# Designs tried in a protein design run: peptides against a protein of PDB entry 6FBK. Part 13

Target 1, 90 residues: chain A of PDB entry 6FBK
Amino acid sequence: EDTGVRVELAEEDHGRKSTIALRLWVEDPKKLKGKPKDNGAIEFTFDLEKETPDEVAQEMIESGFFHESDVKIVAKSIRDRVALIQWRRE

## One batch from the design tools (peptide; made by RFdiffusion4, then SolubleMPNN)

Design b2_p26_8_s2 (from b2_p26_8, 7 letters changed)
Fold by OpenDDE base, seed 1:
Structure b2_p26_8_s2 (fold): chain B 90 residues (1-90), chain A 26 residues (1-26)
Amino acid sequence: as target 1 above (90 residues)
Amino acid sequence: SREEIRELAAERREEEEEEREEEEEE
């Protein structure tokens, strides 16, 4: 499902750390809240053991990056990418 | 992390406020 939200590795994953660096952005600027100059791209670390995509997505909404209606889409996009990364580590 | 996301949001708000102040001074 094309959510219009993209999540990629911001750094090369060597599979050695419980944390990964992610970059999240939206393809449709209408989904951005405010006027971000950086096309709404967010770079952040994600702890594969401690954090959940839903908690991270919720923080992004509470912080004002996205609309509340997009929380589930953002969370899904993070979850899908994280799952792929975890699968590649095994 | 959630902390990083909150910090990034604060930084962006500060940048937006600075830009608004600069635009009001011109």
Scores: peptide ipSAE 0.583, ipTM 0.863, DockQ to the pose 0.824
Fold by OpenDDE base, seed 5:
Structure b2_p26_8_s2 (fold): chain B 90 residues (1-90), chain A 26 residues (1-26)
Amino acid sequence: as target 1 above (90 residues)
Amino acid sequence: SREEIRELAAERREEEEEEREEEEEE
């Protein structure tokens, strides 16, 4: 399902750390809050053991990166990418 | 991390404020 939210590895994952580096951005600039020049791309670490996609997505909305209506889309996109990364580590 | 997200948001707001001040001085 195309959510219009893209999540990719920002760094190569060697499967050794509980943390991964992610890059998140939206394909539609209308989904961004404000007018960021960097197309709203966000680079951040994600702890596979301690963090949840819902908590990270909530922080992004509360911080003003995205509209409140998009929190579930953002969370799903993070969750789906994290699940793929975890699958590749097995 | 959630902390990084909060920090990135603060930095972005600071940059947007600085850019507005620069545009108002032109």
Scores: peptide ipSAE 0.572, ipTM 0.856, DockQ to the pose 0.821
Fold by OpenDDE base, seed 3:
Structure b2_p26_8_s2 (fold): chain B 90 residues (1-90), chain A 26 residues (1-26)
Amino acid sequence: as target 1 above (90 residues)
Amino acid sequence: SREEIRELAAERREEEEEEREEEEEE
C-alpha cells in the first residue's frame, strides 16, 4: 500500500548499535501541518530496544507535524522500515 | 527519539515566528 509516507536510514547501519538514524517524509504536502521546511522531512534517532513506532508516531502528531488522522500510517511506515532493518542485521 | 521530535517541533515554531516578524518589517 502506498501510504505516501517514506522512511529511510539517514545514516549507514553497521548493525553495531541499538540506535539507528531515520529520515521520515511525506510525498503529499497536504499531509503536513503548517509551512514545513525541507518538504516536511524529519530526521531522528530510534532506539530499537526502548522505543516503539507507535509512541514515536504519536509524538510527531502531538508536536504538530501531521494530522491526527495520519498517526496510524506514520506508525506503520516506521514499523515496516524498522522491521526491514532488523531483518538485515540477522 | 521522542525528545528530538519535540525539539524539532519547537525549532520549526520559532522559525515560523521569525519569518512572520521579518515579513511584517518589510
Scores: peptide ipSAE 0.585, ipTM 0.865, DockQ to the pose 0.808
Fold by OpenDDE base, seed 4:
Structure b2_p26_8_s2 (fold): chain B 90 residues (1-90), chain A 26 residues (1-26)
Amino acid sequence: as target 1 above (90 residues)
Amino acid sequence: SREEIRELAAERREEEEEEREEEEEE
């Protein structure tokens, strides 16, 4: 599913930490709220044990990065990337 | 983390405010 939201590793994952560095951005600038710098790219750590894609996506919306209507799309994109990273660690 | 996301948002708002103040002084 083309969500228009891209999530990638910001740093190389050696599988040693419960945390990973992620970079999230949107392909469509209309999905961004306000005047985003760096095409709205957000770099952040994600704790694989403590955090959920839904909570992180919600914080992004509450912080004003995205519209409320896109919370599920953002959460899905994070979830899908995190799942791929977890599968690579096995 | 959720904290980092909040901090990034605050930083961006501060930068936008500074840019606006600079534009108003010109």
Scores: peptide ipSAE 0.586, ipTM 0.866, DockQ to the pose 0.806

## One batch from the design tools (peptide; made by RFdiffusion4, then SolubleMPNN)

Design b2_p27_3_s4
Fold by OpenDDE base, seed 5:
Structure b2_p27_3_s4 (fold): chain B 90 residues (1-90), chain A 27 residues (1-27)
Amino acid sequence: as target 1 above (90 residues)
Amino acid sequence: SRAAELARKLETLAANRARLEAHRAAK
């Protein structure tokens, strides 16, 4: 599913830490061939053992980053990236 | 649009990171 919210590793993952650095931003169709501007992204850490995408997305809402109605979309984007990272670690 | 609304709320990378971390620390 294309959520329109992109989540990528903000650092190289060597598969040795339970915590990973992620970068989240909204995809701009006009910038599909380019890299997102750092000023339009959110960087955060995610503990693969302790945190859940839903709780992290909720924290972002409470911080005022986006509307409450988008929590599940953001959470899904995080979850999908985390799942991919976990798969690569196996 | 949803994407446009979200984008408008984002600040600089440093500000966003600090804001989120501060919120987490307060809980």
Scores: peptide ipSAE 0.074, ipTM 0.606, DockQ to the pose 0.329
Fold by OpenDDE base, seed 1:
Structure b2_p27_3_s4 (fold): chain B 90 residues (1-90), chain A 27 residues (1-27)
Amino acid sequence: as target 1 above (90 residues)
Amino acid sequence: SRAAELARKLETLAANRARLEAHRAAK
């Protein structure tokens, strides 16, 4: 499912920390061949042991990033990326 | 708070803010 919200690692993951740096942005179809500028994405820390995608998505809504109706889309995008990261660590 | 920190990041990153607003408007 293409949510239109992209989530990537903002740092190399060596599997040593319970926290990871993530980068989140809305995908622009006009920029499909390019990468977001440094000021084009939000970077944030995610604690793999203590936080959930739903909680983090809700915090972003409270910060004014998205409407409440978009919480599940944002949460899914974070969840999918986190799942891949955890899979690689195992 | 974390919410306040994220809000400041959003305000600083104007390009991302514009994309997020466009995304919301498209729904």
Scores: peptide ipSAE 0.057, ipTM 0.589, DockQ to the pose 0.052; fails the geometry check
Fold by OpenDDE base, seed 3:
Structure b2_p27_3_s4 (fold): chain B 90 residues (1-90), chain A 27 residues (1-27)
Amino acid sequence: as target 1 above (90 residues)
Amino acid sequence: SRAAELARKLETLAANRARLEAHRAAK
């Protein structure tokens, strides 16, 4: 499932903290070969022990960053990235 | 497109972070 939303680490992860910095942006099919523009991304912290992707996505919607119908798309993108980060830590 | 709409709602890194943090703090 391609959500069109990309989530990546905004910092190097040494596996020492429960909180991580993430960057979220919308993938532009016209610029797939280019680098993501920081002016079109959201940087936020995610607590691996306390927060859930669904709740964080909901907060972003309430802040007005995207439509309420996109909450599951954003949540899934965050969840998938977090899962990869946790897998790499193990 | 949905992707284009999402992109237009995104701001600079500083603006987005400040807005999100302010919203969380007020909640």
Scores: peptide ipSAE 0.062, ipTM 0.604, DockQ to the pose 0.337
Fold by OpenDDE base, seed 2:
Structure b2_p27_3_s4 (fold): chain B 90 residues (1-90), chain A 27 residues (1-27)
Amino acid sequence: as target 1 above (90 residues)
Amino acid sequence: SRAAELARKLETLAANRARLEAHRAAK
């Protein structure tokens, strides 16, 4: 499922910490030939032991980054990336 | 579009990139 919301590691993951740095942005089909500029993405930490994608997505809404109707796509995008990171650690 | 609206919002708020972390820390 393509949510249009992209989530990537903002750092190299060596599997040593329970906290990871992530970068989140909305993909623009007009800019697929280039990487998103830093000023167009949100960087944040995610604690693999303490946080959930749904809670983090809700916090982003409360901060005014997204409309409440977008909570599920934001949460899913975070969840999918986190799942990949955890899978690679195992 | 939905994506375009979100992108513009993210770009605007990303100028104050620390906002999310500050908000989370304040809770």
Scores: peptide ipSAE 0.067, ipTM 0.614, DockQ to the pose 0.230

## One batch from the design tools (peptide; made by RFdiffusion4, then SolubleMPNN)

Design b2_p28_5_s1
Fold by OpenDDE base, seed 2:
Structure b2_p28_5_s1 (fold): chain B 90 residues (1-90), chain A 28 residues (1-28)
Amino acid sequence: as target 1 above (90 residues)
Amino acid sequence: TRYEVGRLVKTVVSKSGKEFKVYELIRL
């Protein structure tokens, strides 16, 4: 499903570290229930062993990036990209 | 649509200490 939120690698992944750098931005705001405060790209690290998409998405909401009603759509966007990265590593 | 990032706009630190860097988004 197209969440309207894009998540890409912010750096090349050589499959060596448990942490990756991700970049997230809204491509189609109509798919969100709330209106994001910023219109830029959010870069952050993601620990493949310790963090979960839901936890990181929740932290983004608590930090004011997205409305609480959009936590799941943000989490899904991160999850889908992380899954692709993990599958590529194998 | 293709995108690239521009200048760093701000850095946000969550209550747990996680850092989120916001960059300008440039649509190509």
Scores: peptide ipSAE 0.808, ipTM 0.953, DockQ to the pose 0.927
Fold by OpenDDE base, seed 1:
Structure b2_p28_5_s1 (fold): chain B 90 residues (1-90), chain A 28 residues (1-28)
Amino acid sequence: as target 1 above (90 residues)
Amino acid sequence: TRYEVGRLVKTVVSKSGKEFKVYELIRL
């Protein structure tokens, strides 16, 4: 599913660390219910062992990046990318 | 569409202390 939110690795993943650097930005704002506060790319670390897409998405909402109604779409975007990264590591 | 990041615009720290860095988004 195309969430309109793009998530990519912000660094090369060698599959050695439990943490990865991700970069997230809105590619199609029409897919979101609310208007994001910023129009840039958000970079953050993601701990594959301790964090979940839902938790990180919620933190972004609480930080004011996205409207609360878009938490699931943001979480899905992160989840989809994380899944791909994990599959590549296997 | 391809993108590149520009300069750091701002840094936001969540309640849990997680850091979110916002960079300019350059469309190519």
Scores: peptide ipSAE 0.808, ipTM 0.953, DockQ to the pose 0.937
Fold by OpenDDE base, seed 3:
Structure b2_p28_5_s1 (fold): chain B 90 residues (1-90), chain A 28 residues (1-28)
Amino acid sequence: as target 1 above (90 residues)
Amino acid sequence: TRYEVGRLVKTVVSKSGKEFKVYELIRL
């Protein structure tokens, strides 16, 4: 599923740390129900052991980045990238 | 499509204290 939201590593991952830096941005706004406040790239850390995509996505919504109706699509985008990173680490 | 980040636009801190940095997005 194409969420219209891109999530990439903001730094090179050497597979050593439990925390990674991610960068998230909207590539296709038509896929979102709401209109994001910003049109830039959001950078944030993600703790692979302690944080979940759903919780981080919810924090973004509460911070005003996205409409509440888009929390799941944002979470999925983060989840998909995190899963890929973890698979590459194995 | 290729992208590049530009200058830091703003920093937002969530209720939990998590930091979100917003950078300019440049579409190449």
Scores: peptide ipSAE 0.808, ipTM 0.953, DockQ to the pose 0.927
Fold by OpenDDE base, seed 4:
Structure b2_p28_5_s1 (fold): chain B 90 residues (1-90), chain A 28 residues (1-28)
Amino acid sequence: as target 1 above (90 residues)
Amino acid sequence: TRYEVGRLVKTVVSKSGKEFKVYELIRL
Protein backbone atom coordinates (compact mmCIF):
# COMPACT_ATOMS: atom_id res chain seq x y z
CA GLU B 1 0.00 0.00 0.00
CA ASP B 2 1.18 3.48 -0.88
CA THR B 3 0.99 5.51 2.31
CA GLY B 4 2.43 8.63 0.75
CA VAL B 5 5.10 8.56 3.44
CA ARG B 6 8.61 7.44 2.57
CA VAL B 7 10.90 5.75 5.07
CA GLU B 8 14.47 4.88 4.15
CA LEU B 9 17.72 4.03 5.87
CA ALA B 10 19.58 7.17 6.83
CA GLU B 11 22.82 5.21 6.98
CA GLU B 12 24.17 1.97 5.61
CA ASP B 13 22.99 -1.07 7.53
CA HIS B 14 25.56 -3.79 8.07
CA GLY B 15 23.19 -5.86 10.17
CA ARG B 16 25.36 -5.68 13.25
CA LYS B 17 23.42 -3.36 15.54
CA SER B 18 19.98 -3.65 17.04
CA THR B 19 19.46 0.03 16.24
CA ILE B 20 19.11 1.55 12.79
CA ALA B 21 18.92 5.11 11.54
CA LEU B 22 15.80 5.97 9.54
CA ARG B 23 14.72 8.94 7.49
CA LEU B 24 11.04 9.72 7.02
CA TRP B 25 9.34 12.28 4.79
CA VAL B 26 6.02 12.95 3.12
CA GLU B 27 6.05 12.26 -0.59
CA ASP B 28 2.31 12.59 -1.19
CA PRO B 29 0.57 14.87 1.33
CA LYS B 30 -2.80 14.02 -0.19
CA LYS B 31 -2.60 10.66 1.56
CA LEU B 32 -2.60 12.34 4.96
CA LYS B 33 -5.67 13.66 6.73
CA GLY B 34 -3.78 16.50 8.33
CA LYS B 35 -1.10 18.86 7.15
CA PRO B 36 2.36 18.05 8.51
CA LYS B 37 4.02 20.83 10.47
CA ASP B 38 7.28 20.36 8.60
CA ASN B 39 8.07 19.60 4.98
CA GLY B 40 11.51 18.16 5.58
CA ALA B 41 12.97 14.77 6.31
CA ILE B 42 12.85 13.46 9.86
CA GLU B 43 15.80 11.36 10.93
CA PHE B 44 15.68 9.15 14.00
CA THR B 45 17.04 5.93 15.43
CA PHE B 46 14.90 2.83 15.72
CA ASP B 47 15.67 0.06 18.18
CA LEU B 48 14.64 -3.19 16.54
CA GLU B 49 14.43 -4.92 19.90
CA LYS B 50 12.75 -2.32 22.08
CA GLU B 51 10.70 0.04 19.95
CA THR B 52 7.57 -0.41 17.88
CA PRO B 53 6.35 1.55 14.86
CA ASP B 54 3.19 2.53 16.73
CA GLU B 55 5.13 3.94 19.66
CA VAL B 56 7.50 5.94 17.49
CA ALA B 57 4.65 7.23 15.35
CA GLN B 58 2.80 8.32 18.47
CA GLU B 59 5.89 10.16 19.67
CA MET B 60 6.04 12.00 16.36
CA ILE B 61 2.41 13.05 16.71
CA GLU B 62 2.94 14.20 20.28
CA SER B 63 6.00 16.12 19.12
CA GLY B 64 3.81 17.94 16.62
CA PHE B 65 5.04 16.46 13.35
CA PHE B 66 1.73 15.00 12.25
CA HIS B 67 -1.95 15.18 13.07
CA GLU B 68 -3.22 12.53 15.47
CA SER B 69 -5.48 11.14 12.77
CA ASP B 70 -2.41 10.15 10.78
CA VAL B 71 -0.70 8.08 13.46
CA LYS B 72 -1.62 4.79 11.82
CA ILE B 73 -0.39 5.74 8.36
CA VAL B 74 2.91 6.92 9.82
CA ALA B 75 3.25 3.77 11.89
CA LYS B 76 2.53 1.60 8.86
CA SER B 77 5.20 3.37 6.83
CA ILE B 78 7.76 2.72 9.54
CA ARG B 79 6.61 -0.86 10.02
CA ASP B 80 6.84 -1.69 6.34
CA ARG B 81 10.36 -0.35 6.04
CA VAL B 82 11.54 -2.01 9.23
CA ALA B 83 10.16 -5.33 8.04
CA LEU B 84 12.08 -5.04 4.77
CA ILE B 85 15.26 -4.23 6.63
CA GLN B 86 14.84 -7.17 8.97
CA TRP B 87 14.12 -9.55 6.10
CA ARG B 88 17.20 -8.30 4.29
CA ARG B 89 19.31 -9.00 7.37
CA GLU B 90 18.24 -12.64 7.42
CA THR A 1 11.49 11.02 -7.81
CA ARG A 2 14.87 11.31 -6.16
CA TYR A 3 15.53 13.16 -2.95
CA GLU A 4 18.45 14.30 -0.87
CA VAL A 5 18.69 16.07 2.44
CA GLY A 6 20.01 19.55 2.94
CA ARG A 7 20.82 21.43 6.10
CA LEU A 8 19.63 20.54 9.57
CA VAL A 9 16.56 22.64 10.25
CA LYS A 10 15.85 21.70 13.84
CA THR A 11 16.04 19.00 16.46
CA VAL A 12 13.00 17.88 18.42
CA VAL A 13 13.11 15.77 21.55
CA SER A 14 10.02 13.80 22.47
CA LYS A 15 8.65 13.40 25.98
CA SER A 16 10.44 10.06 26.22
CA GLY A 17 13.69 11.69 25.20
CA LYS A 18 13.77 10.41 21.65
CA GLU A 19 15.54 12.74 19.26
CA PHE A 20 14.11 13.68 15.89
CA LYS A 21 16.32 15.66 13.54
CA VAL A 22 14.60 17.58 10.76
CA TYR A 23 16.57 18.18 7.60
CA GLU A 24 15.70 20.25 4.58
CA LEU A 25 14.38 18.04 1.81
CA ILE A 26 15.71 18.62 -1.67
CA ARG A 27 13.68 17.22 -4.54
CA LEU A 28 15.75 16.22 -7.54
Scores: peptide ipSAE 0.808, ipTM 0.952, DockQ to the pose 0.946

Design b2_p28_6_s1 (from b2_p28_6, 21 letters changed)
Fold by OpenDDE base, seed 4:
Structure b2_p28_6_s1 (fold): chain B 90 residues (1-90), chain A 28 residues (1-28)
Amino acid sequence: as target 1 above (90 residues)
Amino acid sequence: ARPPRVFKVGPTPAQLAAAAAAAAAAAA
């Protein structure tokens, strides 16, 4: 499913630590209900053991990057990337 | 109260590509 939001590793993943660096940006704004604050890439750390995509997405909303109506789209984008990263670590 | 998450905003890959292309054009 194309969410219009891209999430990629901001650093090489050696699979040694639970914390990874991610980069998230809007590729297709038409997929979003609201208008994003910025057209840049948002860089952040994500703890694979302690954090959830929904929590991080909500924190992005609270920081004003996205409208609250788009939290699920953002969370899904993070979840899909995190799942892929975890799969590659196995 | 949980400390706020640190977010850093930078250029997207597309923006970087556009900037590189613009720099190449300016140097031509």
Scores: peptide ipSAE 0.582, ipTM 0.870, DockQ to the pose 0.899
Fold by OpenDDE base, seed 5:
Structure b2_p28_6_s1 (fold): chain B 90 residues (1-90), chain A 28 residues (1-28)
Amino acid sequence: as target 1 above (90 residues)
Amino acid sequence: ARPPRVFKVGPTPAQLAAAAAAAAAAAA
């Protein structure tokens, strides 16, 4: 599923630590219900063992990056990338 | 309450590519 949101590693992943740096940005704003306030890439850390995509997506909304109606779309984008990273580590 | 998450905003890969292309064009 194309969410219109891209998520990539912001640093090299050597598979040694549970925390990774991610970069998230909107590639197709038409896929979102709301209008993001920024067109840049949002950089943040994510703990693969302790955090969930839904929690991080909610925190992005609370910070004003996305509309509350887009939480599931943003969370899915993070989830999909995290799943790929975890798969590659194994 | 948990502390607010730290977010940093930077250029997207497309924005970086556009900037690089502009710089290359100016140097030609």
Scores: peptide ipSAE 0.583, ipTM 0.871, DockQ to the pose 0.880
Fold by OpenDDE base, seed 1:
Structure b2_p28_6_s1 (fold): chain B 90 residues (1-90), chain A 28 residues (1-28)
Amino acid sequence: as target 1 above (90 residues)
Amino acid sequence: ARPPRVFKVGPTPAQLAAAAAAAAAAAA
């Protein structure tokens, strides 16, 4: 499913550490229910072993980047990218 | 208490491409 939210690696992944740098941005705002705060790319670290996409998405909402109604869309976008990264590491 | 997550906002790849195109056009 196209969430309208893109998530990419912000750094090269050598598969040696549990923490990765990600970049997330809205490509199609029509897919969101709310209006995102910023039109830029949000850069953050994600621990593949300790953190969950839902937690990070919630933290983005608490930081004011997204409306609470879009938490699942944001979380899914992160989850899909993280799953792909983990798959490539195996 | 969990420390707040650090978020940094930067340009998207499309924004970077647009900026590069604009710069190239201005230089021409």
Scores: peptide ipSAE 0.582, ipTM 0.870, DockQ to the pose 0.921
Fold by OpenDDE base, seed 2:
Structure b2_p28_6_s1 (fold): chain B 90 residues (1-90), chain A 28 residues (1-28)
Amino acid sequence: as target 1 above (90 residues)
Amino acid sequence: ARPPRVFKVGPTPAQLAAAAAAAAAAAA
């Protein structure tokens, strides 16, 4: 599913740390229900062992980057990328 | 309570590419 939100590694992943740096940005705003606050790329760290995509997405909403109605879209985008990263580590 | 997550906003890859192209055009 194309969420219209892209998530990529903001650093090279050597598979050694549980924490990774991610970059998230809107590629297709038409896929979102609300209007994103910014048109840039949001950079953040994600702990693969302790954190969940839903938690991070919620924190983005609380920070005002996205409308609350888009929390699931944002979370899915993070989840899909994280799953891919984890798969590559195996 | 857990401290707020740190978010940094920067340019997207497309924005970076556009900026680089603009810089190259200006230098030509």
Scores: peptide ipSAE 0.583, ipTM 0.870, DockQ to the pose 0.911

Design b2_p28_6_s4 (from b2_p28_6, 16 letters changed)
Fold by OpenDDE base, seed 1:
Structure b2_p28_6_s4 (fold): chain B 90 residues (1-90), chain A 28 residues (1-28)
Amino acid sequence: as target 1 above (90 residues)
Amino acid sequence: MKPKRVFRVGPTPEQLRAAEELRRLAER
């Protein structure tokens, strides 16, 4: 399912550490319920062992990047990308 | 209180490509 939110690696993943750098941006704002604050790419680190996509998405909302109604779609975008990264590591 | 997560905002890949293309056109 296309969420309209893109998540990509912000650095090359060598599969050696639990922390990865990610970049998240809105590709199709029509799929969001609210209006994103910025149209740039949000860069952040994600710990594959300790953190969850839902927690990070909630922190983005609290930081004012997205409307609270879009927390699940943002979380899904992160989850889907993280899953792909983990599958590539296996 | 939990430490506030650090978020950095930069250009999207599309924005970077657009900026690079404009730069190439300006150099011609």
Scores: peptide ipSAE 0.570, ipTM 0.852, DockQ to the pose 0.851
Fold by OpenDDE base, seed 3:
Structure b2_p28_6_s4 (fold): chain B 90 residues (1-90), chain A 28 residues (1-28)
Amino acid sequence: as target 1 above (90 residues)
Amino acid sequence: MKPKRVFRVGPTPEQLRAAEELRRLAER
């Protein structure tokens, strides 16, 4: 399903480290229940071994980027991209 | 205590393209 939230690598992934740089932004705000704080792209690092998409999504909500009602859709967007990156590494 | 995650906000790829188009139009 289209979450309306896009997540991409912010750097080339050479598959050498467990930490990757990601960029996340809203393509379709109508897919979200709340109003996003920014219309730009959020850049952050993600540890593939230690961190979870749900934890990172919650931290984005706590930082005010998204409404709490959208935590699951944001987490799903991160999870789906991370899964693709993991599969590509194999 | 968890260390606060660092988030940086920048332009989207679409915003960068739109800004470049506007610049070209303004310089005509």
Scores: peptide ipSAE 0.572, ipTM 0.854, DockQ to the pose 0.918
Fold by OpenDDE base, seed 4:
Structure b2_p28_6_s4 (fold): chain B 90 residues (1-90), chain A 28 residues (1-28)
Amino acid sequence: as target 1 above (90 residues)
Amino acid sequence: MKPKRVFRVGPTPEQLRAAEELRRLAER
């Protein structure tokens, strides 16, 4: 399902590091319950071995980027992209 | 307390493309 939130690599992935740079932004705000804080792309690093999409999404909410009720949709967006990246590495 | 995660806000790829188009128009 389309979450309305897009996540992409912010750097080229050579499949060598456990950490990757990601960029996350809202393509369709109508899919969210709350109003996003910013209209830009949020850039951050993600450790494929140690971190979870749910934890990162929660940290984004705590930083005020998204409404609390949208934590699951944000987490799903990250999870789906991370899964694709991991699949391409195999 | 856990260290605060670093988030950097920048332009979306679409915003970058829009800015480039505006630049081209200004040069004409």
Scores: peptide ipSAE 0.571, ipTM 0.853, DockQ to the pose 0.880
Fold by OpenDDE base, seed 5:
Structure b2_p28_6_s4 (fold): chain B 90 residues (1-90), chain A 28 residues (1-28)
Amino acid sequence: as target 1 above (90 residues)
Amino acid sequence: MKPKRVFRVGPTPEQLRAAEELRRLAER
């Protein structure tokens, strides 16, 4: 499923630490129910051991980046990328 | 209250490429 939201590594992943830097942005706004306020890329850290995509997505909503109706779409985008990163580490 | 997560907003990769292209055109 194409969420219209892209998530990429903001730094090289050497697979040595549990924390990674991610960059998230909207590639296709038509896939979202709400209208994002910003068209830039959101950079943040993610702890692969302690944090969940749903928690981070909710924090983005609370920060005003996305509409509350899009929390699951944002969370899925983060989850899918994190899963790929974890797969590459194993 | 949970500590507020730090978010930094910057240009997307596409925006960076677009800006670079405009820069190259302006230098002509």
Scores: peptide ipSAE 0.572, ipTM 0.854, DockQ to the pose 0.875

Design b2_p28_7_s1
Fold by OpenDDE base, seed 1:
Structure b2_p28_7_s1 (fold): chain B 90 residues (1-90), chain A 28 residues (1-28)
Amino acid sequence: as target 1 above (90 residues)
Amino acid sequence: SRRERIRKSLKVLSPEEAAAARAEAAAR
């Protein structure tokens, strides 16, 4: 399902590190209940071994990037990209 | 920690940087 939130690698993944750099932005704001404040993007690191998409999404909400009602949409967007990255590593 | 992540690893891109990121993604 298209979450309306795009998550992409901020770097080339050589499958060597447990941490990856990701970029995230809103592609379709209609999919979100909250309105994005800026037409920008976020860059962040994600530890494939220690972190969960839900925790990272919650951190983004606590930082004020997304409305609390959109936590699951943001988490799913991260999860889907992470799953794809992990699949390509195997 | 969560606090460290927000402080050290969560970065807001400029509009120009964001546009470049979108363009790169669209080109793949």
Scores: peptide ipSAE 0.512, ipTM 0.863, DockQ to the pose 0.750
Fold by OpenDDE base, seed 5:
Structure b2_p28_7_s1 (fold): chain B 90 residues (1-90), chain A 28 residues (1-28)
Amino acid sequence: as target 1 above (90 residues)
Amino acid sequence: SRRERIRKSLKVLSPEEAAAARAEAAAR
């Protein structure tokens, strides 16, 4: 389902590293309950073996990028992208 | 910790960088 939050690879994935660079931005604000910070986009690393979308989403909220009510939407957007990346690696 | 690593890696893109990222994503 369309979360309204876009997550993309910030680098080419050669399937060699457990850590990947991702970019995230709001594509459809109507999908969010809170108002996100107008930062355009954010870039971050994600460890496919050690980190979870929920933990990363929570850090974004604690940093003030999203409202706490939208943590699951943000986490889902990250999870969906990570799942696609892992699918391509298999 | 993982939490500290996430915070340290979190980078805010400039409007120009953000626009470039969106354009790159749209090209796929």
Scores: peptide ipSAE 0.485, ipTM 0.860, DockQ to the pose 0.889
Fold by OpenDDE base, seed 4:
Structure b2_p28_7_s1 (fold): chain B 90 residues (1-90), chain A 28 residues (1-28)
Amino acid sequence: as target 1 above (90 residues)
Amino acid sequence: SRRERIRKSLKVLSPEEAAAARAEAAAR
């Protein structure tokens, strides 16, 4: 499902590190309940062993990047990309 | 904590960097 939020690898994944760099931005604002003014992109590290998409999404909400009502869609966007990365590593 | 990791690792890309990232993703 298209969440309207794009999550991509910020680096080549060689499958060796538990920590990866990800980039995230809004591709389709109409998919979000909130309306972020900024269409900028963010880059962040994600620990595949220790962190969860829900926790990361919550921190992004608290940082003011998204409205609280969009926490689930943001988390799903991260989860989907992480799942794909994990699948490719296996 | 995750909050500490966000503080340490989160980077807001410049408009140029953001545009480059989007262009790279679109080419895939």
Scores: peptide ipSAE 0.513, ipTM 0.867, DockQ to the pose 0.802
Fold by OpenDDE base, seed 2:
Structure b2_p28_7_s1 (fold): chain B 90 residues (1-90), chain A 28 residues (1-28)
Amino acid sequence: as target 1 above (90 residues)
Amino acid sequence: SRRERIRKSLKVLSPEEAAAARAEAAAR
């Protein structure tokens, strides 16, 4: 499912560490209920062992990057990318 | 805390950096 939010690796993943760097931006704003305040991108670290896509998405909402109604679509975007990375590591 | 770590890790890219990131992703 295309969420309209793109999440990509900010670095090459060698599968050696539990923390990865990710980049996130809106690719298709019409798929979001809210209007993004910024047209830029966010870079962030994600701990594969300690963090969850939902909590990261919630932090982004609290920081004002997305509307609260879009928390699940943002979380899904992160989850899908993280899952893909984990699948490739195995 | 987990939330504190997330907050510390969040970096807002400039429009130029964002454009470069998108281009890099498209090329990969």
Scores: peptide ipSAE 0.513, ipTM 0.867, DockQ to the pose 0.896

